Peptides against a protein of PDB entry 4Z5W. Designs and how they scored, part 156

Target 1, 305 residues: chain A of PDB entry 4Z5W
Amino acid sequence: IPDVFLELNKLWYFSAQSNLFNGEMPRSLSNSRSISLLSLRNNTLSGQIYLNCSAMTNLTSLDLASNSFSGSIPSNLPNCLRLKTINFAKIKFIAQIPESFKNFQSLTSLSFSNSSIQNISSALEILQHCQNLKTLVLTLNFQKEELPSVPSLQFKNLKVLIIASCQLRGTVPQWLSNSPSLQLLDLSWNQLSGTIPPWLGSLNSLFYLDLSNNTFIGEIPHSLTSLQSLVSKENAVEEPSPDFPFFKKKNTNAGGLQYNQPSSFPPMIDLSYNSLNGSIWPEFGDLRQLHVLNLKNNNLSGNIP

## One batch from the design tools (peptide; made by RFdiffusion4, then SolubleMPNN)

Design b2_p23_1_s3 (from b2_p23_1, 11 letters changed)
Fold by OpenDDE base, seed 4:
Structure b2_p23_1_s3 (fold): chain B 305 residues (1-305), chain A 23 residues (1-23)
Amino acid sequence: as target 1 above (305 residues)
Amino acid sequence: SIIPTNLVSAYNEEIEKELKARF
């Protein structure tokens, strides 16, 4: 990418995703006062990520995902006072979340999917201080760590939490009950154990639940049959989606479905590939908005309602 | 019948391949 962004003093949106750009990010780009939206996703950019947050006063969205960047996560990003959305997926940092992210009050959406992030306990302890954090994606990190269950963790404004495919140990953490606006929860493909907690059914905005491919035991909580977002349409809060796409893998087809908005996900309960027992509740028939109920590969018994 | 689909925040095919290799 050429180092000409100083001359482009009116450039508000720069999208150069899915190209063959290599080398470092241009210094003039890292100092651009005009850029609000920056996407360089899916290139071969390298070096350390550096942004001059004192210069980049208009930066609101940053997508650097799927690049060959190295080094630490930029600890100065919280100084980008308008920065809301960060996509750092598939950047191999081999790092912890910086302590400075406690001050990241502008942050609304964060993805570190497959970014070699370590120490989930520290990450969640830091990120809970992000008062505006609504979307958090941490899939393919924290390999074989324990999902912290510390009740003091508070994500008050969290709407989307995705921590799939980490082989995480522990239980469904009680601190998630402190997120009453939670719309989407994916904890699939972990080693989570214990029972599915009944308080999940109290999350009135929860329309998408994936707990598949874990080691959950006991009965399906009857409270899941009363999920208000799945009973009635009235609870679908249209909120601004993150400026990064979500991808949904179909088990049978090689093509991932791209979803631009969390609201575009089909309303779903997936509890498949666990050790759940007991019956299927007939009251799942009350979930008139439910598109997918997946209970396969459990120890369920009785009649199918 | 909607095909069960994990929310892979897979930003590209290679994350899908790594996921396919782990699952």
Scores: peptide ipSAE 0.023, ipTM 0.626, DockQ to the pose 0.132
Fold by OpenDDE base, seed 3:
Structure b2_p23_1_s3 (fold): chain B 305 residues (1-305), chain A 23 residues (1-23)
Amino acid sequence: as target 1 above (305 residues)
Amino acid sequence: SIIPTNLVSAYNEEIEKELKARF
């Protein structure tokens, strides 16, 4: 990418996604005063990520995902006072979340999906201080770590939490009960154990639950049959989606389905591929908004209601 | 091979390769 952005003093949006750009990010771009949305995703950009946050006063969205960047996560990003959305998916940092992210009050949406992030305990301890954080995607990180269950963790405004495919150990963490606005939870493809906690049914905004491919035992909590978002339509608060897409892979041979908004996901409960026992509750019939109930590959018994 | 059906942001073919290698 040429170093010409100094002359582009009116540049508000720069999208150069899915090209063959290589080398480092231009210094003039890292110093752009006008840019609000920057997307360079799916290129071969390399070197360290550097942004001059004192110059980039209009930066609101940053998508650098699927590049060959190296080094640490830029610790100065919280100084970008308007920066709301960050997509760093598939950048191999081999790093922890910077402590400076405790001060990242502008942050609303963060993805580190497949970014070689380490230390989930530190990551969650830091990110809980981001009071405006609504979307957190940490899929394909923290390999074989333990999901912290520390009750002091608090994500008050969290709406979307995705921590899939980490081989995480532990249980469904009680601190998630402190996230009453949670709409989407994906903890699939981990090594989570214990019972599915009844308090999940108290999350009145939760319309998408994926706990599939874990080691959960016991009965399905009856409280899941009373999830208010799945009983009635009235609780769907349309909020601004993050400026990065979500992808759900359905099968081995298809590309991931792109979802531009969390609300575009079908209302779902997926508890498949666990060791759950007992009966299927007839009261799942009350979940009139539910599109997908997946209970396959469990130890369930009794009658199908 | 059951490729994990999970939510991923900024998905591309190499995430498929990495998912295939891990699961």
Scores: peptide ipSAE 0.023, ipTM 0.631, DockQ to the pose 0.137
Fold by OpenDDE base, seed 2:
Structure b2_p23_1_s3 (fold): chain B 305 residues (1-305), chain A 23 residues (1-23)
Amino acid sequence: as target 1 above (305 residues)
Amino acid sequence: SIIPTNLVSAYNEEIEKELKARF
């Protein structure tokens, strides 16, 4: 990418995603006063990520995902006072989240999916201080770590939590009960154990639940049959989506399905590939908005209602 | 082999390879 962004003093939006750009991010781009949205996703850009937050006073969205950047996560990003959305998926940092992110009050949406992030306990302890954080994607990190269950963790405004494919140990964390506005939870493809907690059915905005491919035991909580978002349409809060897409992989032979907003996911409960027992509750018939109920590969018994 | 069906913020072939290597 040429180093000409000093001349582009009116540039508000720059999208150069899905090209063959290599080398470092241009220094003039890292100093742009005008840019609000920057997307360089799916290139071969390399070197250290640097942004001059004192110059980049209009920056609101940053997508650098699927690039060959290296080194540390930029600790100065909280100084970008308008920066709301960050996509750092598929950047191999081999790092912990910086302590400076405790001060990241503008942050609304963060993805580190498959970014070689380490220490989930420190990551969640830091990110709970981001009071405006609504979307958090941490899939394919923290390999074989323990998911912290510390009740003091608080994500009050959290809407979307995705921590899939980490081989995480532990249980469904009690601190998620402090997120009453949670709409989407994916903890699939871990080594989570224990029972599915009944308080999940109290999350009135929860319309998408994936707990598949874990080691959960016991009965399906009857409280899941009373999920208000799946009983009636009236609770679908249209909330601002993150400026990065979501992908769901369906099989090896198909591309990932792209979803531009969490509200575009089909209403779903997936509890498949666990060790759940007992019956399927007939009251799942009350979930008039439910599109997908997946209970396969469990130890369930009795009649199908 | 079980195919992972989870949400990611960016999908590419390398994610698919890494998912296949883990599961």
Scores: peptide ipSAE 0.020, ipTM 0.624, DockQ to the pose 0.134
Fold by OpenDDE base, seed 1:
Structure b2_p23_1_s3 (fold): chain B 305 residues (1-305), chain A 23 residues (1-23)
Amino acid sequence: as target 1 above (305 residues)
Amino acid sequence: SIIPTNLVSAYNEEIEKELKARF
């Protein structure tokens, strides 16, 4: 990418995604006063990620995903006072979340999916201080770590939590009950154990639950049949989507479906590939908004309602 | 290998390719 962004002093949106750009991010781009949305995703950009947050006062969205960047996560990003959305998916950092992210009050949406992030305990302890954090994607990190169950963890405004494919140990953490606005929870493809907690059914905005491919035992909580968002349409709060896409793979051989908004996901309960026992509750029939109920590959018994 | 068939994440096309390659 040429170092000409000084001349582009009115450039508000720069999207150069899905090209063949290599080398470092231009210094003039890292100092742009005008840019609000920067997307360089799916290139071969390299070097250290550096943004001059004192200059980049209009930066609201940053998508650097799927590049060959190296080094540390930029600890100065919280100084970008308007920065709301960060997509750092598939950047191989091999790092922890910077302690400075405790001060990241502008942050609304963060993805580190497949970014070799380490220490989930520290990451969650830091990110809980982001009062405006609504979307958190941490998939394919923290390999074989323990999901912290510390009850003091609090994500008050969290709406989308995706921590899939981490091989995480532990249980469904009680601190998620402190997130009453949670709409989408994906903890699939971990090694989570214990029972599915009944308080999940108290998350009145939860329309998408994926706990599939874990080691959960016991009965399906009857409280899941009373998920208010799945009973009635009235709770479909159209929320501001993060500026990064979500991907759902339907089949091993198929491409991932791109979803631009969490609200575009079909209402779903997926508890498949666990060790759940007991009956399928007939009251799942009350979930009139539910599109997908997946209970396959469990130890369930009794009648199909 | 158990392939995460239902994995929802903020990906791009290259993460999709890597998921296809790992699984």
Scores: peptide ipSAE 0.019, ipTM 0.610, DockQ to the pose 0.108; fails the geometry check

Design b2_p23_1_s4 (from b2_p23_1, 12 letters changed)
Fold by OpenDDE base, seed 2:
Formats: structure tokens, sequence, C-alpha cells
Structure b2_p23_1_s4 (fold): chain B 305 residues (1-305), chain A 23 residues (1-23)
């Protein structure tokens, strides 16, 4: 990418996704006063990520995902006072989340999916201070760590939490009950154990639940049959989606299905591939908005209602 | 081919292989 962005003093949106750009991010781009939305996703850009937040006063969205950047996560990003959305997926940092992110009050959506992030306890302790954080994607990090269940953790405004494929140990954490606006929860492909907690059924906005491919035991909580978002349409709050797409991978060899908005996910309960026992509750028939109920590969018994 | 960036659910072969050893 040429170093000519000083001349582009009216440039508000720059999208150069899915090209063959290599080398470093241009210094003039890292100092742009006009850019609000920056996307360089799916290139071969390299070097250290640096943004001059004192110059980039209009920056609201940053997508650098699927590049060959190296080094640390930029600790100065909280100084970009208008920066709301960050997509750092598939950047191999081999790092912890910077302590400075506790001051990141503008942050609404963050993805580190498959970015070699370490220390989930520190990550959650830091990110709970981001009062405007609505979307958090941490899939394919924290390999074989323990998911912290510290009751003091609080994500008041969290709507989308995705921590899949981390081989995480522990239980469904009680601190998620402090997130009453949660719409989408994916904790699939971990080593989570214990019972599925009944308080999940109190999350009135929860329309997508994936707990599949864990080691959960006991009965399915009857409270899941009373999830208000799946009973009626009245709670479909169209919220602003993050400026980055989500991907659901069906198999090892297929491309992921792209979803541009969380609302594009089908209403789903997936509890498949666990060690759940007991019956299927007939009251699942009350979930008139439910598109997918997946209970396969468990120890369930009795009649199918 | 769309390269998935923000993975919701992702297939993990290691987990599948470990689970097949437990059953």
Amino acid sequence: as target 1 above (305 residues)
Amino acid sequence: KVIPTNLVSAYNKEIEEERKKMF
C-alpha cells in the first residue's frame, strides 16, 4: 500500500480487503485525521501494528484481521477515543491483552478469534472495565486454560459472547448471570464440565445458545423452555451489529458460513455432544421462535415429545 | 474461498480425537 494518505485529507472510509497487499501499514495511514472506517482484512501485511491515536481522532472501526502482523497488541488503542470496533482475528500475537484496555470506554465490539491470546483470567479481568463492550469474540485462544468463575466479573452490557474451541476447563461461569442483555452465547468445543445452570433460562434476550462439544452432565434445565426471546418475537431488539462478520464452520474442509449480523443467526439451542441425561422436556414446544434444537450424542432417555 | 476470521463454532479435531478415546 503506498504512503500517500496525507494527501487524502477527506478520506472517511478505506476498504482494501481481500487483496494481495504486503509490507507494513503505511505511516501516513496510521496518522490519518480523516479516516473513520479502516479495513485491511485478508492481506499479507506485516510488521508491528501502530496507530497514532492523537492524529486518528475520527477512527471508529478497525479491521486488520487475517494479516501477518507481528509483535504486541497496541497498548495505546484506548487513546483512540472514538474507536468502537476492532477485528484482530487471525493475527498471531502470542500475547496477553494489554492492561491499558481497562480504560477502553469507546470499545463496543472486539475480536481476537484465533490470535494466539493467552491468560483468559487477565483478559476477562481487563475487559470487564469496558462499560460499552457488547460483542466479545475470543474463539481459538487460551488453549487448555481454565475459564474463570469469579463472581465479581461483570459484563453489564454484553450481548454476544463467543469463546469456542479453546479446550477450556471449568464450569459455565456464574458471572454470566450479570449480563441480562446477552443474546448469543457460544462456549462450544471446550472441556467445560458440571451441570448446565438453571439461571441461563433467566436471560430473556438469549436466542442463540451453543454449549455443544463439552463434558456437561445432568439434566437439561427446565428453565430453558421459558427463554422469552424464543417464546415470543416481542424482544427482537435490532441492535447495531459489529462492523465485522461472523463465521460458522460446518466442517474442517469447508469455508465458514458468513453472518454479517448476530440477528442473522437462526434461533438455536445446541447441547449436542455432551453427557446430558434425563428426558426432553415437552415444554420445548412452547419455544415458537426456535429454529434449531440439537440434543444429539447425549445420554437422554424417555419419549421424544 | 471465504477465510473465516471471527469463528463462532469451530470444529476442533483434537477435541474429537480426545472424546473418541473417552468412549
Scores: peptide ipSAE 0.241, ipTM 0.710, DockQ to the pose 0.755; fails the geometry check
Fold by OpenDDE base, seed 4:
Structure b2_p23_1_s4 (fold): chain B 305 residues (1-305), chain A 23 residues (1-23)
Amino acid sequence: as target 1 above (305 residues)
Amino acid sequence: KVIPTNLVSAYNKEIEEERKKMF
């Protein structure tokens, strides 16, 4: 990418994703006063990520995902006072989330999916201070760590939480009950144990629940048959639309389907590949908005209602 | 086991390969 962004003093949107750009981010780009949305996703850019937040006063969205950047997570990003969305997926940091992110009040959407992030306890302790955080994606990090159950953790505005494929130990954390606006929860492909907590059914906006491929035991909580978002359409809450896509894989042989919005996901309960027992509640028939109920590969018994 | 439905913000071949190492 050429170092010509000083002359481009009116450039508001720069998207150069899915190209063959290599080398470092141009210094003039890291100092752009005009850019609001910057996407360099899916290139071969390298070096340390540096942004001059004092210069980049209009920056609202940053997508650097799927690049060859190295070094630390930029600790100065909270100084980008308008920065709302960050996609750092597939950047191999091998790092913890910076302590400075506790001050990241502009942050609404964050992805570190497959970014070699370490210490989930520290990450969640820091990120809970991001009062505007609505979307958090931490898939493929924290390998074999313990999902913290500290009841003091509070993500009051969280709408989308994805922490899949981490081999996390622990239980479904009670601190998620402090997120009454939660719409999408994916904790799939972990080593989570215990029972599925009944309070999940009190999350009136929860339309997508993936707890598949864990070690959950006991019965399916009857309260899941009362998920208000799946009973009626009346809970159409404004959904977070981060400036980065989501990808859903339906099976091992299919390519990933891109979803540009969380609302594009079908309403779903996936509890498959656990050790759940008991019967299927007939009241699942009350979930008129439910598109997918996956209970496959459990120890369920009785009649299918 | 068949890898069931899951969510990621960046889907690529390397994520698939990393999942195959995990499961």
Scores: peptide ipSAE 0.038, ipTM 0.692, DockQ to the pose 0.131
Fold by OpenDDE base, seed 1:
Structure b2_p23_1_s4 (fold): chain B 305 residues (1-305), chain A 23 residues (1-23)
Amino acid sequence: as target 1 above (305 residues)
Amino acid sequence: KVIPTNLVSAYNKEIEEERKKMF
C-alpha cells in the first residue's frame, strides 16, 4: 500500500479488504487524523502493528484480520480514545492480552479468533474492566487451558461471547450469570464438563446457545424451556453489530456463511455431542421462536415429545 | 470427521486446517 495518506486529510473510510496487498502498513496510514474506519482484512500485510493513537483521534473501527502481521498485540490501543471495534482474527501473535486493555473504555467489540492468544485467565481478568465490551470472540485460542470459573469476573454488558474450539477444560462458569444481556453464547468444541447450569435459562436475551461437542453430563436443565427470547419475539434487542462479520461453516465442503449481524443467526439450542441423559422436555414446544434444536449424540431417553 | 460448526469472525482455509488438527 502506498505511503500517501498524509495527502488524504479528509479520508474517513478506507476499505481495502480481500486484495493482494503485501508489505507493511504505511506510516502515513498509522498517523491518519481523518480515518474513522480502517479495514485491511484478508491481505498479506506483514510487520508489527503500530498505530499512533495520539494522531488517529477519529479511529473508531480497525479490521486487520487475516494478515501476516507479527509481534505483540499493540499495548497502546487503549490510547485510541474513540476505538470501539477491533478485529485481529487470524493474526499469529503468540501473546497474552496486554494489561493496558484494563483501561480500554471505548472498546465495544473485540475479536482475536485464531490469533494464538494464550492465558485465558489473564485475558478475562483484563477484559472484564472494559465496561462497554459487548462482543468478545476468542475462538481457536487458549489450547487445552482451563476456562476460569472465578465468580468475581463480571461482563455486565456482554451480548456475544464466542470461545469455541479451544479444547478448554472446566465447567460452564458461574460468572456468566452476571451477564444478563447475553444474546449469543458459543462454547462449542471444547472439553467442558459437569452439568449444564440451570441459571442459563435465566438469561432472558439468550437466543443462540451452542454447547455442542463437549463432555457435559446430567439432564438438560428444564429452565432452558423457559428462555424468554425463544418464547416471545419482544426481546429481540437490535443492538449495533460489530463492524466485523461472523462466519459459520455447516460442513467440510461448503464455504463459510457470512453473517454481518449476530441477530441474523437462527435462534438455536445446540447441545449435540455430549453425554446428557434424561428426557427431552415437552416444554421445548413452548419455544415458539426456536429454529434449531440439536440434541443428537447424547444419552437421552424416553419419548420424543 | 465432524467439522466444527463454531462461529468465527474470519473465514479462510487456514481456520479450516486448524479445525482439522484439533478434531
Scores: peptide ipSAE 0.097, ipTM 0.671, DockQ to the pose 0.137
Fold by OpenDDE base, seed 5:
Structure b2_p23_1_s4 (fold): chain B 305 residues (1-305), chain A 23 residues (1-23)
Amino acid sequence: as target 1 above (305 residues)
Amino acid sequence: KVIPTNLVSAYNKEIEEERKKMF
C-alpha cells in the first residue's frame, strides 16, 4: 500500500479488503486524521500493528483480520477515543489481552477469533470493564484452558458471545446470568461439563444458543421452553451490528456462510453431541419462533412430543 | 463424521484458495 494518505486529508472510508497487499501498513495511514473506517481484511500485510491514536481521532472501525501481522496487540488502542469495532480475527498474536483494554470505553465489538490469544481469565477480567461491549468473539483461542466461572465477572451490555472451539474446560459460567441482553451464545466445540443451567431460560433476548459438542450431562432445563424471544416475535430492535461479518462454518473443507448481522442467524437451540438424558419437553411446542432444534447425539429417551 | 461448527469473524482465505485449486 503506498504511503500517500497524508495527501488524502478528506478520506473517511478506506476499504481494501480481499486483495494481495503485502508489507507493513504505511505510516501515513497509521497517522490519518480523516479515516473513520479502515478495512484491510484478508491481505498479506505484515509487521507490527501500530496506530497513532492521537492523530487518528476519527477512527471508529478497524478491520485488520486475516493478515500476517505479528507482535503484541497494540496497547494504545484504547486511546483511539472513537474506536468502536475491532476485527483482529486470524492474526497470530500469541499474546494476552493488554491491561489497557480496561479503559476501552468506546469499544462495542471485538473479535480475536483464531488469533492465538492466551489466558482467558485475564482476557475476561479485562474486557468486563468495557461497559459498551456488545459483541465479543474469542473462537479458536485459549486452547485447553478453563473457562472461568467467577460470579463477579459482569458483561452488562453483552449481546453476542462466541467462544467456540477452544477445548475449554469448566461449566457454563454463572457470570453470563449477569448479561440479560444476551441474544446469541455460542460455546460449542469445547470440553464444557456439568448440567445446562436453568437460568439460561431467563435470558429473554436469547434466540440463538449453541452448546453443541461438549460433555454436558443431565436433563434439558425446562426453562428453555420459556425463552421469551422464541415464544413471541419481539420486535428485535435492529441494533447496530458490528462492522465485521460472521461466518458459520458447517464443513471443515467448505467456506463458511457469511452473516452480516447477528439477526441473520436462524433462531436456534443446538444441544447436539452431548450426554444429555431425560425427555424432550412438550412445551418446546410453545417456541413458535424457533427454526432449529438440534438434540442429535444425546442420551434422550421417551416419546417425541 | 461430525462436522465442526465454528463461528468466526474472518474470511478463511486458505479454504477459498484450496477450493480454487480443486476447481
Scores: peptide ipSAE 0.081, ipTM 0.611, DockQ to the pose 0.088; fails the geometry check

Design b2_p23_2_s1 (from b2_p23_2, 13 letters changed)
Fold by OpenDDE base, seed 2:
Structure b2_p23_2_s1 (fold): chain B 305 residues (1-305), chain A 23 residues (1-23)
Amino acid sequence: as target 1 above (305 residues)
Amino acid sequence: SSSLEKALQEAKNKVYNLVGAPV
């Protein structure tokens, strides 16, 4: 990418995603006063990520995902006082979340999906201080770590939590009950154990639940049949989407389905590939907004309602 | 087992990679 951004003093939006750009990010781009949205996703950019946050006073969205960047996560990003959305997915940092992120009050959406992030306990302890954090994606990190169950963890404004495919141990953490605005929870493809907690049915905004491919035991909580967002349409709060898309691959060889908004996910309960027992509750029939109920590959018995 | 690796690969593929190429 040419180093010409000093001349582009009115540039508000720069998208150069899905190209063949290589080398480092231009220094003039890292110092742009005008840029609000920057997307360089899906290139071959390299080197260390550096942003001059004192210059980049208009930066609101940063998508650097699917690049060959290296080094540490930039600890100065909280100094970008308007920066709301960060997509660093598929950047191999081999790092922990910087402690400076405790001060990241502008942050609303963060993705580190498949970024070789380590220490989930430290990551969650830091990120709970981000009072405006609504979307958190930490998929394909923290390999074989334990999902912390510390009850003091508090994500008050969290709407989307995706921590899939980490081989995480532990249980469904009680601190998620402190997130009453949670709309989407994906903890699939871990080694989570214990029972599915009944308090999940008290999350009135929860319309998408994926706990599939874990080691959960016991009965399906009857409280899941009373999820208000799945009973009635009236509680669908449309909130501003993250500036980065969500991708769900259906099949190994298929392109991922792109979801631009959490609301574009089908209303779903997926509890498949666990060790759940007992019956399927007939009251799942009350979930009139439910599009997908997946209970396959469990130890369920009785009649199908 | 080869089944667990296949399940892990299917997991990695089912994961919401917030970073696909736009289809």
Scores: peptide ipSAE 0.033, ipTM 0.602, DockQ to the pose 0.100; fails the geometry check
Fold by OpenDDE base, seed 5:
Structure b2_p23_2_s1 (fold): chain B 305 residues (1-305), chain A 23 residues (1-23)
Amino acid sequence: as target 1 above (305 residues)
Amino acid sequence: SSSLEKALQEAKNKVYNLVGAPV
């Protein structure tokens, strides 16, 4: 990318995603006072990520995902006082979340999926201080670590939590009960054990639950039949889209369906591929908004209601 | 088993897709 962004002093939106750009991010771009939205996703950009936050006073969204950047996560990003959304998916940092992210009050949406992030305990301890954090995606990191169960962890405004495919050990953490606005939870493809906690049914905004491909045991909590978002339409708060798209690939050969908003996900309970026992509750029939109930590959018995 | 590899690939694809880059 050429170093010409000083001349582009009115440039508000720069999208150059899904090209063949290589080399480093140009210094003039890292110093742009005008840019609000920057997307360089899906290129071959390299080097250290650096942004001059004292210059980039209008920066609100940053998408650098799927590039060949190296080195540390930029510790100065919290100094970008208007920066709300960060997508660093598939950047191989081999790093921990910087301690400076405790001060990241503008942050609303963060993705580090498949970014070789380490130390989930430190990451969650840091990110809980981001009071405006609504969307957190940490999939394909923290390989074989233990999911912290520390009750003091608080993500008060969290709406979307995705920590899938980490081979995480532990249980469904009690600190998630401190997130009453949670709409989407995906903890699938881990090594989580124990029972599914009944307090999940108290999450009145939870319309998408994926606990599939774990080692959960015991009965399905009856409280899941009373999930308010799945009983009635009135609780479907259409929240503004995270500035990064969610994708869901239905099939390996299908183009990924882009889901721009949590609301674009079908209302779903997926508990498949566990060791759950007992019956299917007939009160699942009360979940009038439920589109997908997946209970396959468990030890369930009795009658299908 | 081929089923586990397929399931892992489907999982990787699902998760990969949830995070903003088309596979």
Scores: peptide ipSAE 0.029, ipTM 0.614, DockQ to the pose 0.095; fails the geometry check
Fold by OpenDDE base, seed 1:
Structure b2_p23_2_s1 (fold): chain B 305 residues (1-305), chain A 23 residues (1-23)
Amino acid sequence: as target 1 above (305 residues)
Amino acid sequence: SSSLEKALQEAKNKVYNLVGAPV
């Protein structure tokens, strides 16, 4: 990418995603006063990520995902006072989340999916201080770590939590009960154990629950049949934050320009591939908004209601 | 093996879809 962004002093949006750009991010881009939205995802950009937050006063969204960046996570990002959305997915940092992120009050949406992030305990301890954090994606990190159950952890405004495919140990953490606005929870493809906690059914905004591919035991909590977002349309939660538009790829095999259409997540309960026992509650029939109920590959018995 | 890989790919695709470009 050419180093010409100083001349582009009115440029508020720059999207150069899904190209063949290589080399480092231009220094003039890292110092742009005008840019609000920056997307360079799915290129071969390299070097260390550096943003001059004192210059980039209009920066609100940063997507650098799927690049060949290296080094540490930029600890100065909290100084970008308007920065709300960060996508660092598929950047191999091999790092911990910086302590400076405790001060990241502008942050609403964060992804480190498949970014070789380490120390989930520290990560969650830091990120709980982000009072505006609504969407957190930490999938494919923290390999074989323990999901902390520290009751002091509090994500008051969290709407979307995805920590899938980490091989995490532990149980469904009690601190999630402190997130009453939680809409989407994905803890799938871990090594989580114990019972599914009944308090999950008290999350009145929860419309998407994926606990599949774990080692959960015991009965399905009856309280899941009372998830208010799945009972009534009136509780049909506002779509997960527009800050992370969920793009469903329609066709895996089409080599063409897949227009990433915004797609809503279907209302879903997926408890498949566990060791759950007991019966399927007939009261799952009360979940009139539920699109997907997946209970396969468990030890369930009795009648299918 | 293949089912696990497929489901990991589906999980990766879910995450990729979740982490789709902020427009």
Scores: peptide ipSAE 0.024, ipTM 0.604, DockQ to the pose 0.082; fails the geometry check
Fold by OpenDDE base, seed 4:
Structure b2_p23_2_s1 (fold): chain B 305 residues (1-305), chain A 23 residues (1-23)
Amino acid sequence: as target 1 above (305 residues)
Amino acid sequence: SSSLEKALQEAKNKVYNLVGAPV
């Protein structure tokens, strides 16, 4: 990328995603006073990520995902006072979330999917201080760690939590009950155990639940048949989406389905590939907004209602 | 119920991931 962004003093939006750009980010770009939205996703950019937050006073969105950046997560990002959305998916940091992120009050959406992030306990302890954090995506990190169940953890404004494919141990953490605005929960492809907690059915905005490919036991909580967002459309809270898309990959070899916003996900309950027992509740028929109910590969018995 | 039968989908796909970028 050429170092010409100093002359572009009115440039508000720069998107150069899905090209073949290599090398480092140009210094003039890292010092741009005008840029609000920066997307360089899906290139071969390298070096350390550096942004001059004192200069980049208009930066609101940063998408650097699927690049060859290295080094630490930039600890100065909280100094970018308008920065709301960050996509660092598929950047191999091999790092922990920096302590400075406790002060990241502008942060609304964060993705570190497949970024070799370590220490989920520290990550959640830090990120709970981000009072405006609504979307958190941490898929394909924290290999074989334990999902913390610390009752003091609190994500009051959390709407989207995705921590799939981490081989995480533990149970569904009770601290998630402190997130009453939760709309999308994906904890699939872990080693989570115990029972599915009944309080999940009290999350009135929860329209997408994926607990598939775990080791859950016991009955399906009857409270899941009363999820208000799935009973009626009137309870569907549309909120501003992240400036980065979500991708659902169906299999290892297929292209992912792109979803531009959480509301683009189908209303779903996926409890497949567990060790759940008992019957299918006939009251799942009350979930008139439900598009997908997946209960396959369990120990369920009785009649299909 | 007919509503439950419509909601029951056999996902042929054994593996899926939700990520913020293409994997």
Scores: peptide ipSAE 0.027, ipTM 0.590, DockQ to the pose 0.081; fails the geometry check

